# Peptides against a protein of PDB entry 3ESW: the designs that were tried, part 31

Target 1, 322 residues: chain A of PDB entry 3ESW
Amino acid sequence: NNIDFDSIAKMLLIKYKDFILSKFKKAAPVENIRFQNLVHTNQFAQGVLGQSQHLCTVYDNPSWHSIVLETLDLDLIYKNVDKEFAKDGHAEGENIYTDYLVKELLRYFKQDFFKWCNKPDCNHCGQNTSENMTPLGSQGPNGEESKFNCGTVEIYKCNRCGNITRFPRYNDPIKLLETRKGRCGEWCNLFTLILKSFGLDVRYVWNREDHVWCEYFSNFLNRWVHVDSCEQSFDQPYIYSINWNKKMSYCIAFGKDGVVDVSKRYILQNELPRDQIKEEDLKFLCQFITKRLRYSLNDDEIYQLACRDEQEQIELIRGKTQ

## One batch from the design tools (peptide; made by RFdiffusion4, then SolubleMPNN)

Design b2_p30_2_s2
Fold by OpenDDE base, seed 4:
Structure b2_p30_2_s2 (fold): chain B 322 residues (1-322), chain A 30 residues (1-30)
Amino acid sequence: as target 1 above (322 residues)
Amino acid sequence: SDPLEELLDKLFSTNEEKVIELLKKIKELE
């Protein structure tokens, strides 16, 4: 009896699709109760939920994308992309072009566009005067600063002229297109928007130990790729654990289509205690939020994303992002 | 192309007997 392997494969595929889709059905009452209890009783879970409510959707703003694209030197960017793409002998239309684009955006952003701000320059003395600035502390935003989603303003006094300089910590990425300076938060915020403005699949990665970066889904590599605008880093998830010898406990990725614990990609050594939440509860939380983010998607979209999720989980287990 | 379809095709092409065994086990779990 010749086993019709093709028929079996098709049947298996159908059943598998149905099984996958079943996971994305409306949450059962028990799951909703579990979720509510978790976010009300666990501070870390509440924090993840709160971040997801902002980070998963804020960058999906077409008006912001237009402003970004109008602000960037697209001619320079694409010129450089085309140049590097051509050097490596790639043909036009290859999915790898997007990887070159992201690499150029990293270069452009760090070298040409945005500045790191440990201390602001003195507003009175001008450029390259940050060395003369003494921190006085932080305060709330003024009326003007409050227009740009500013939660905190760092206050500095110039040792030379005695004037006060304010460094608002803006969360409005459009304001950051004007200010063009900040720390890891501002860098990652604006760079996430920039990548999104090119129509890319991007996640914002929050590290509990006071760092943030991006992930980009490379269609060429068929995986999520580490992207750090501060470091001009592409596909170097090891830089924190290995190069910086950073101790870390949690890395959570926030995207329009899901929330994922990506700690295994980045925490390669010097792992801090993961004591903020039970692993099973964190997994449940991320899956639950992800499920909610996908409620409006069709079955094909859900299935494609679920396949991507499975591939990522396999990757994270195998440590293959090296 | 469905990534699972491609994977299944690859599995069937390389280890038919093992795939059949797995499929039987899956069917028993239903």
Scores: peptide ipSAE 0.036, ipTM 0.517, DockQ to the pose 0.322
Fold by OpenDDE base, seed 5:
Structure b2_p30_2_s2 (fold): chain B 322 residues (1-322), chain A 30 residues (1-30)
Amino acid sequence: as target 1 above (322 residues)
Amino acid sequence: SDPLEELLDKLFSTNEEKVIELLKKIKELE
């Protein structure tokens, strides 16, 4: 009995595709009710939804991409990428070039472009005066600062001259191209936009314990890769739990095509209580938001993304992410 | 190339017996 394995494989593929597509159909009334109840009754769920409404779409702005590409030293970046690519001589195809690009962007961003700001320099005394700055607290933005999506302004007094220096926490990434300074929030925000401007698949990762980073989908590695602009880190998801001994409860990734709980990739030890939401409700929430983000996609796009999702879930379960 | 098609092709080429066993189990569940 010559089992036509090719025919069976084709049939299984069709059935599987149809099954996957069925999951991404319009939400049932019961799912909508569950979603509405969850976001109205659970503060954590409401927070995840609120973040998704911003982070999943804000970086998909072609005008911003153009401004970024016009602002960066592309000649330097590509020169360095080409140099590193030429060294490794890998016949590994065009896909590895993007990994070199992301690594160079990490280098360029940290070393040449952006600055860490614990305390601002005194506006009156000039450069290298941050040591003389005393925090006075935080306040709301003024009329000028409000133009650049600023929610909070940190206020500092110079111990030397007595003048006040304002450090607005801008959320407008285009303003950050001008200011060229910030903390993890500003770093991750602008760097996420930078990666997006090169046409890359990028997710913004929010950690509940006051850190943020991004993930890049490597076509070469065929997986999501940890990327931290603050640390100039590529593919080192362990740095928080192991190197920093950081205690964490939730890591949520926000991308144009989905919201994913990536806690298992980063929380390797010292897990804090996950008491903000039921695990089943969080899973449902992420899936529901992901489904909504994919409503405009065609069947082939939905299927390809679903295959990617399943691969990621397998990796997260098996602990195969380095 | 469909990742599942590639996976199925690989499975059929490397572990035909196991694939047949899985297919039998799936058929029993249908």
Scores: peptide ipSAE 0.035, ipTM 0.525, DockQ to the pose 0.307
Fold by OpenDDE base, seed 3:
Structure b2_p30_2_s2 (fold): chain B 322 residues (1-322), chain A 30 residues (1-30)
Amino acid sequence: as target 1 above (322 residues)
Amino acid sequence: SDPLEELLDKLFSTNEEKVIELLKKIKELE
């Protein structure tokens, strides 16, 4: 009896697809109970849920995308992308073009568009006066600052003129298109929106140890790629653990299609205790939120995303960027 | 009950990694 390997392969593929799709069906009552208990009893879980409710959806705003594209120098950006793409001898239409676009956006954002702000310039003395600024602390937003999703305002006094300068920490990325300054939070927030505005698959990565960055899904590399706008960094997940010798415990990626613990990609040494939640509970939490985010997707979309997730999990276990 | 179908169902439930490996190999052959 000639084993029809083609028939077996087809059957295997069908069964696998059905198995994968079965995992993304509506949550069982027991899973809902476990989820509710976890987010009510574990503060870290509650924090992850709260972040997911904002970060997974906020950047999927077509109106914001239009405003971004109207604000950026697209002619300069595409001119530079085309130049570098042609220089490396690539043919038009290759998926690698998007990697060149992201690299140019990193350059453009850091060099031409946005500014790092440790201390603000004095509003009275003008440009290049930040050296004269003394921090007085932080306070709540005023009535004007509150219009732009401001959680806190850093207060500085000028040592030269004695005037107070306010540095509002805006969370509205559209306001950041105007202010064009901030720290890692403002940089990552606006840059995430910028990447989304080009129709890219992007995740916001939160690190518990006070840093944030992006991941972009490269169709050319067929994987998630580390992107840090502050560092103008593309595909350098090691920079925190190795170059900075940073100690870290958790890195969580938030995207429209899921929430993923990406700690294994970035925490290569100097791992801090992961004592905020049980590993099994964190895995369950991320999977549960991801499942909810995909409830409106069709079977083909669910299957494609699940295959991508599986590839990522294999990558994270092997510790090799393939 | 196809014995092969039962074996595949068991394989999917107990060893997802091996199934994924096999599926990748099959996809490379297509």
Scores: peptide ipSAE 0.023, ipTM 0.498, DockQ to the pose 0.106
Fold by OpenDDE base, seed 1:
Structure b2_p30_2_s2 (fold): chain B 322 residues (1-322), chain A 30 residues (1-30)
Amino acid sequence: as target 1 above (322 residues)
Amino acid sequence: SDPLEELLDKLFSTNEEKVIELLKKIKELE
């Protein structure tokens, strides 16, 4: 009997699809209990949950997307993208255009739009006076600053004129479109929103050791790509561990469709102890949150995302991200 | 009751990891 290998393959694919879909069914009571116990007993788990409740959804705001697109110099951006695409892109297909767009957005954001602020300029003395600023500490926001999701205000005294300058650490990315300055937090926050405003699949990556960056899903490369707005970096996940020789313990990616431990992509050497949570519990937590984020999706969407998840896990295990 | 379906169900129940590996290989062939 000629084994119909095509029929067998089709049946296997159907069974695999059903198997994958079964993992994304509503959580069993036992899973809910495990989740509740974990987030109530483990501070790191509670932190991851809290971050997911904000970072997974906050950037899915159509009003914000419109404001971003109205604020950016789209003519300049697309002119530059078209110029770079015309050199090499026609041979690589249409999907590469988005990679050129992200690269231009990195350039535009760092070179033309946003500014690094280690210390603010003196409000009285004017531009290029940050060298004269002495930190006095931090305080809560005033009534005006509180309107823009500000938790902390850094206070500086000018050594030249003696006046006080406030540097509010705004978490409202729309306010950052106005202020156009900050550190890694403000950079990543606004840049994540910018990428989202172009309709891209984007994750916010939180590193426990006080850094943050993005990942973009490239349809051309068919994988998640490291994106750091502070460094104008595209597809260089090694920069922290290798170039900076940074010690790290956890990197967690937060997106609308899931929460993923991406530590293996970025922690290539100098790994710090991963002692904040059991590895099995972290895996469970990320999967559980991801499952909840996908509850409203149809079977085809769930299956496509699960296939992406599997490819990413294979990539992370094989260490192919260099 | 397709005998092949029963075989596949048995394979999934006994060696899920191997079946997943085989499925991945099949998907790469498509």
Scores: peptide ipSAE 0.019, ipTM 0.505, DockQ to the pose 0.062

Design b2_p30_2_s3
Fold by OpenDDE base, seed 4:
Structure b2_p30_2_s3 (fold): chain B 322 residues (1-322), chain A 30 residues (1-30)
Amino acid sequence: as target 1 above (322 residues)
Amino acid sequence: EDPLEEMLKKLFKTNKEIVEELLKKIKKLE
């Protein structure tokens, strides 16, 4: 009997899609109980949930996207993208163009737009005076600083003029378009918004060991790509573990469509103890939050994202991050 | 064409045993 392979393939595909979609149905009561117990009993889980409530949605603001696009030198950016794209012999319409865009945005952001701020310059003495600044500690925001989602203000005294300079740690990325300075937090925050403003699929990656970066989903590479604005780095997930010899325990990616433990992409050596949560509970937590984030999506969107998830998991297991 | 469908068609042409295993799994999902 000639097996109708086409008919079987279609049937299998339908059943497989149904199976995948079934995983994204509303959580069973037992799953809700497990989730509630986990976030109430495990501080790390609560932290991941809290971060997801902010980071997964905050950048999906069309008004912010407009402000970003109005603030950036788009003519310069696209000129440089087009130049590099053409130089490598690519034709218009290739999916790789977006990779060139992200690379130029990394360049533009670091070289032309944003500044690293270890210490602020003295407000009185002017530019290049950070060397004269002594930290006095941190305090709460004043009335003006509080308007821009500021949780902490670092206080510095100028050794030269004796004046106090405030360095507000703004969490409002729109304020960062004005201030154009910060550390890894401010860099990643604003750069995440910038990438989102170009309609890109972007995740915010939180590392427990005090670093943050982005991931961009490359349609050309068909995977999540490491992006670090501070380092002007594209597709170099090894830089932390190998180049910096950084010890790390957790890297969690937060995006509009999900929360993913991406530790395996970045923790290549010098792994710290993963003692904050059970691995099974972390996996459950990320899946549960991801499921909730997808509740409003249609079956086709859910299926496409589920396919991405499976591909990413295979990539992470195989160590095929490049 | 769905990339998975294409992959499945290719897989089925190359390995009948995989098809049989998948059919068994489908029956369990019914």
Scores: peptide ipSAE 0.020, ipTM 0.469, DockQ to the pose 0.289
Fold by OpenDDE base, seed 3:
Structure b2_p30_2_s3 (fold): chain B 322 residues (1-322), chain A 30 residues (1-30)
Amino acid sequence: as target 1 above (322 residues)
Amino acid sequence: EDPLEEMLKKLFKTNKEIVEELLKKIKKLE
C-alpha cells in the first residue's frame, strides 16, 4: 500500500496549526498566578512588564506617523532609495526595496536630520560651544519641559559666559523632531517611530548595559535585522560584543506583536552573569506578554506570527552562520 | 492525547530543523 504522503502532510499541517494555536488560547489560571507572582517578586520581571506596557504600543500612533512623514524630506529619501535600488535592487525582487529604504533612513537620520549631543551648546554663546560646558548634575523638569514626557534634565554651566544651559532628556518623540538632538535613547526612540511611520515591522531593543537600538523585519531576508541609528548600522548585530568589546547580560526586544529575548543575537562574547531572573521565568514572562499582545488577532495572524517566532528561535540557536 | 499530536509536539520541541524541512515540503505540495 503506497503511503499517501499527501494525506499525511495535510494531516500533519492541521495538527501542527492546532498545536500552535493552542499555545495562544486564553491563559490558564495557573499561568496567570505564575505571572502575577513573578512580576510582584522579581524586579527585573517588573521592569520588563513596565517597558512592554509602553514600548509595545506607543509607536502605533497614526497621528505621530503623519507628523513624522510631514517633517522628513521624503523627496530626498525616495530619490536616494530609487537611485540605489536602480543600481542593484531590480535583480533581487520587490521586497528588497524596503531594505534600501531602511538603509537610506539610517543615512538620512544620522547625516542630515539628527545630532549627537554629548554636551549641549551654550544657549547664550551659540553653536559649537559644547566644549565650554561643564556638567553640574541633573534635576527634575520644569513646567515647560514636563509637557514633553521629560524625566530628567541635565544641567551644564558655560565656562565662557557662566550661564546655565539645560539639556532635557525628552521621551516624547514628537518633541525630538523639533530638538533634533540626543544620545542613544533619543536616537533610538525617534528612529523607531520613523521606521514605524513607513509601515514597517519594528522592535525596540533594550540592553541592560545602557544601550538601545532597533530591529526591522525584512521581508526580503525573512528575518529580524539589527538596526542602530547611532551607528548607521544595518544587519551588524556583532558591533557591540566584537567591535566595542562590550560586556552585556540581557537584550530584550519590544514590539507590537511580542516581547523576545534576543540576547543570543547580540551577546557573542564577554557575557555578563544573567542573574536577574531564572532563564525559565524570563522565557515564561516573554511568552506570556507576547500571548497577551496577540489576544485580539485571528487564528491566521497568530499562526503566521508563531511561524516567524519559530524561525527566529532557530536562527538564535544556530547562530548566524555568516 | 492523539499519539500523533504527542509525537508532533516532541518533534517540534526537539527537531525544529526537521519540522522546517517538512513544512517546506508541504508548502511545495500546496
Scores: peptide ipSAE 0.019, ipTM 0.450, DockQ to the pose 0.067
Fold by OpenDDE base, seed 1:
Structure b2_p30_2_s3 (fold): chain B 322 residues (1-322), chain A 30 residues (1-30)
Amino acid sequence: as target 1 above (322 residues)
Amino acid sequence: EDPLEEMLKKLFKTNKEIVEELLKKIKKLE
C-alpha cells in the first residue's frame, strides 16, 4: 500500500496550524484571573504591562511617520544606501537593501542628525560651554515643557555666569526632532520612530539596568537584528555583556505584535539575579500580552508570526544569535 | 509548496515513528 505521503503531510500541516492557532484564541477565564493577579501583585509585571501599553502602540502613528520623513534628508539617505548597495552588485537580492537602509539610518542619525547630551550648554554663554555646567538636581516641567510629555527637567548652573539652564527630558519623539539631543532614552525613542516611519518591523528593547535599544526584523537575515543608535551598532548584541562587561538581569522587547523576553540574546555573561518575577510568570505575562496584541489579526497573520516566534525562541535557546 | 509541508513529507519518509509521536501529541492537545 503506497503510503500517500502527500496526504499525510497535508494532514499534519493542518493539525499543526490548528494547534498553533489554538494558542492565540481568546484567553480562558483562568488565564485572565492569573494575569490580573500577576499584574496586581508583582511590581515588575505591572511595569512590563505599563510599558507594553505605551511602547507597543505609540510608534504606530501615521502622522508622526509623515513628520519624520519630512524632517530627514531622504535624498542624502537614499543616495548613500544606493551607493553602498551598488557595491555588492545586487547579488544578494532586494531584501538586503533594507539592511543597508538601517545601517545608513544609524550613520545618519549619529553623525548628521542627533547629538549626545551629558550636560547642556549654558543658554547664556552659548556653544561648547557644557564643561562649565554643574547639576543642581531635577524638577517637574514648567507649562511649556509639559506640552511635550516631559516628566523630568534636569537643572544646571553655569560656573562662569551663574545662570540656570534647564535640560528637559522630553518623551515626545516629535519634540526630539527639534531639540536633536539627548541620552540613550531620547536616542532610542526617536530612532525607534524613525525606523517605524520607513515601514520596518521594529521593537523597543528595555534593559532593567538603565539602557535601551532597538531590534529590527531583517527579511534578508530572517531574524531580529540588534540595533543601537547610540553606538551606531548593527547586529552586535554582545556589545553590552562582552565589550562593556555590563551586568544585566532583564532585556524585554516591545513591539506592535508582541512582548518578548530577549535577555538570552544580550546577557551572555555577568548575569544579575533574575529575582523580580518567577520565570514561568514572566513567560506567561509576555505570552498573554502578545496574545492580546494579536486579537485583531487573521489566522494567516497569526500563524506567520507564531512561526517567527518559534524560530526566535530556537535561536535564543541555541545561543546562535551570532 | 509550503516549505513545512515538504519538510513533513521528508520527515515522514525518514522518521515514521517521530511523525506518529507528533501526531499523538497534536491529537492530545485537541
Scores: peptide ipSAE 0.022, ipTM 0.460, DockQ to the pose 0.305
Fold by OpenDDE base, seed 2:
Structure b2_p30_2_s3 (fold): chain B 322 residues (1-322), chain A 30 residues (1-30)
Amino acid sequence: as target 1 above (322 residues)
Amino acid sequence: EDPLEEMLKKLFKTNKEIVEELLKKIKKLE
């Protein structure tokens, strides 16, 4: 009896697709109750939900994308990308062009566009005066600063002239296109928007231990790639745990299509206790939010994203194949 | 052709036992 392997393969594929799609149907009442109880009783879960409500959607703004593209030196960027692609990219196929673009955007952003601000320069004494600045603390925004989603303003006194300089911690990425300075929060916020403005699949990664970075989905590498604008780093997820010897507990990635615990990618050593939530509850929470983010997608989109999710989970379980 | 379909066709040509096991599982879900 010749087993019709082609017929079996087709049948299995149909049933598998239906099975995957069934997981992304509307949540059952019991799942909704579990979700509500979790976010009301667990502060970490509430924090993840709150971040997802902002970070998963805020960067999908066509008006902001236009402003970004009008602000960047696109001629310089594409000239540099084309130059690097012409050297090595043709041998690897067209999909590698986007990796060159992200690498150039990292270079451009750090070297030409944005500045690190440990302390602000004195508004009175001018440039290169940050060494003379003493922190006095933080306060709420004034009326002007409040227009740009500012929650905190750091206050500094100049040791030379005695004047006060304000360093607003703006969360409006469009304001950051003007100010062009900040710390890891401002860097990651604006750089996430920049990458999104080029039509890329991007996630914002939050680390509980006061750092933030991006992930970009490389079509060439067919995986999520670590991207840190502060470090001009591409595909170096080990830099925090190994190079910095940083202790970490949680890394959560926020994208338009999902929320994912990516801790296994970045926490390679010096793991801190994961005591903020039960592992099963965190897994449930991320899956539940991801399911909600996909409610409006068609069956093909849901299936393609589910395949991508499965590949990522396999990667995270296997670790880096050395 | 769906890459998964191609993979499944290859898998099924090489692993009859896996196919039989999968078919048993599929029938139990019906």
Scores: peptide ipSAE 0.020, ipTM 0.447, DockQ to the pose 0.261

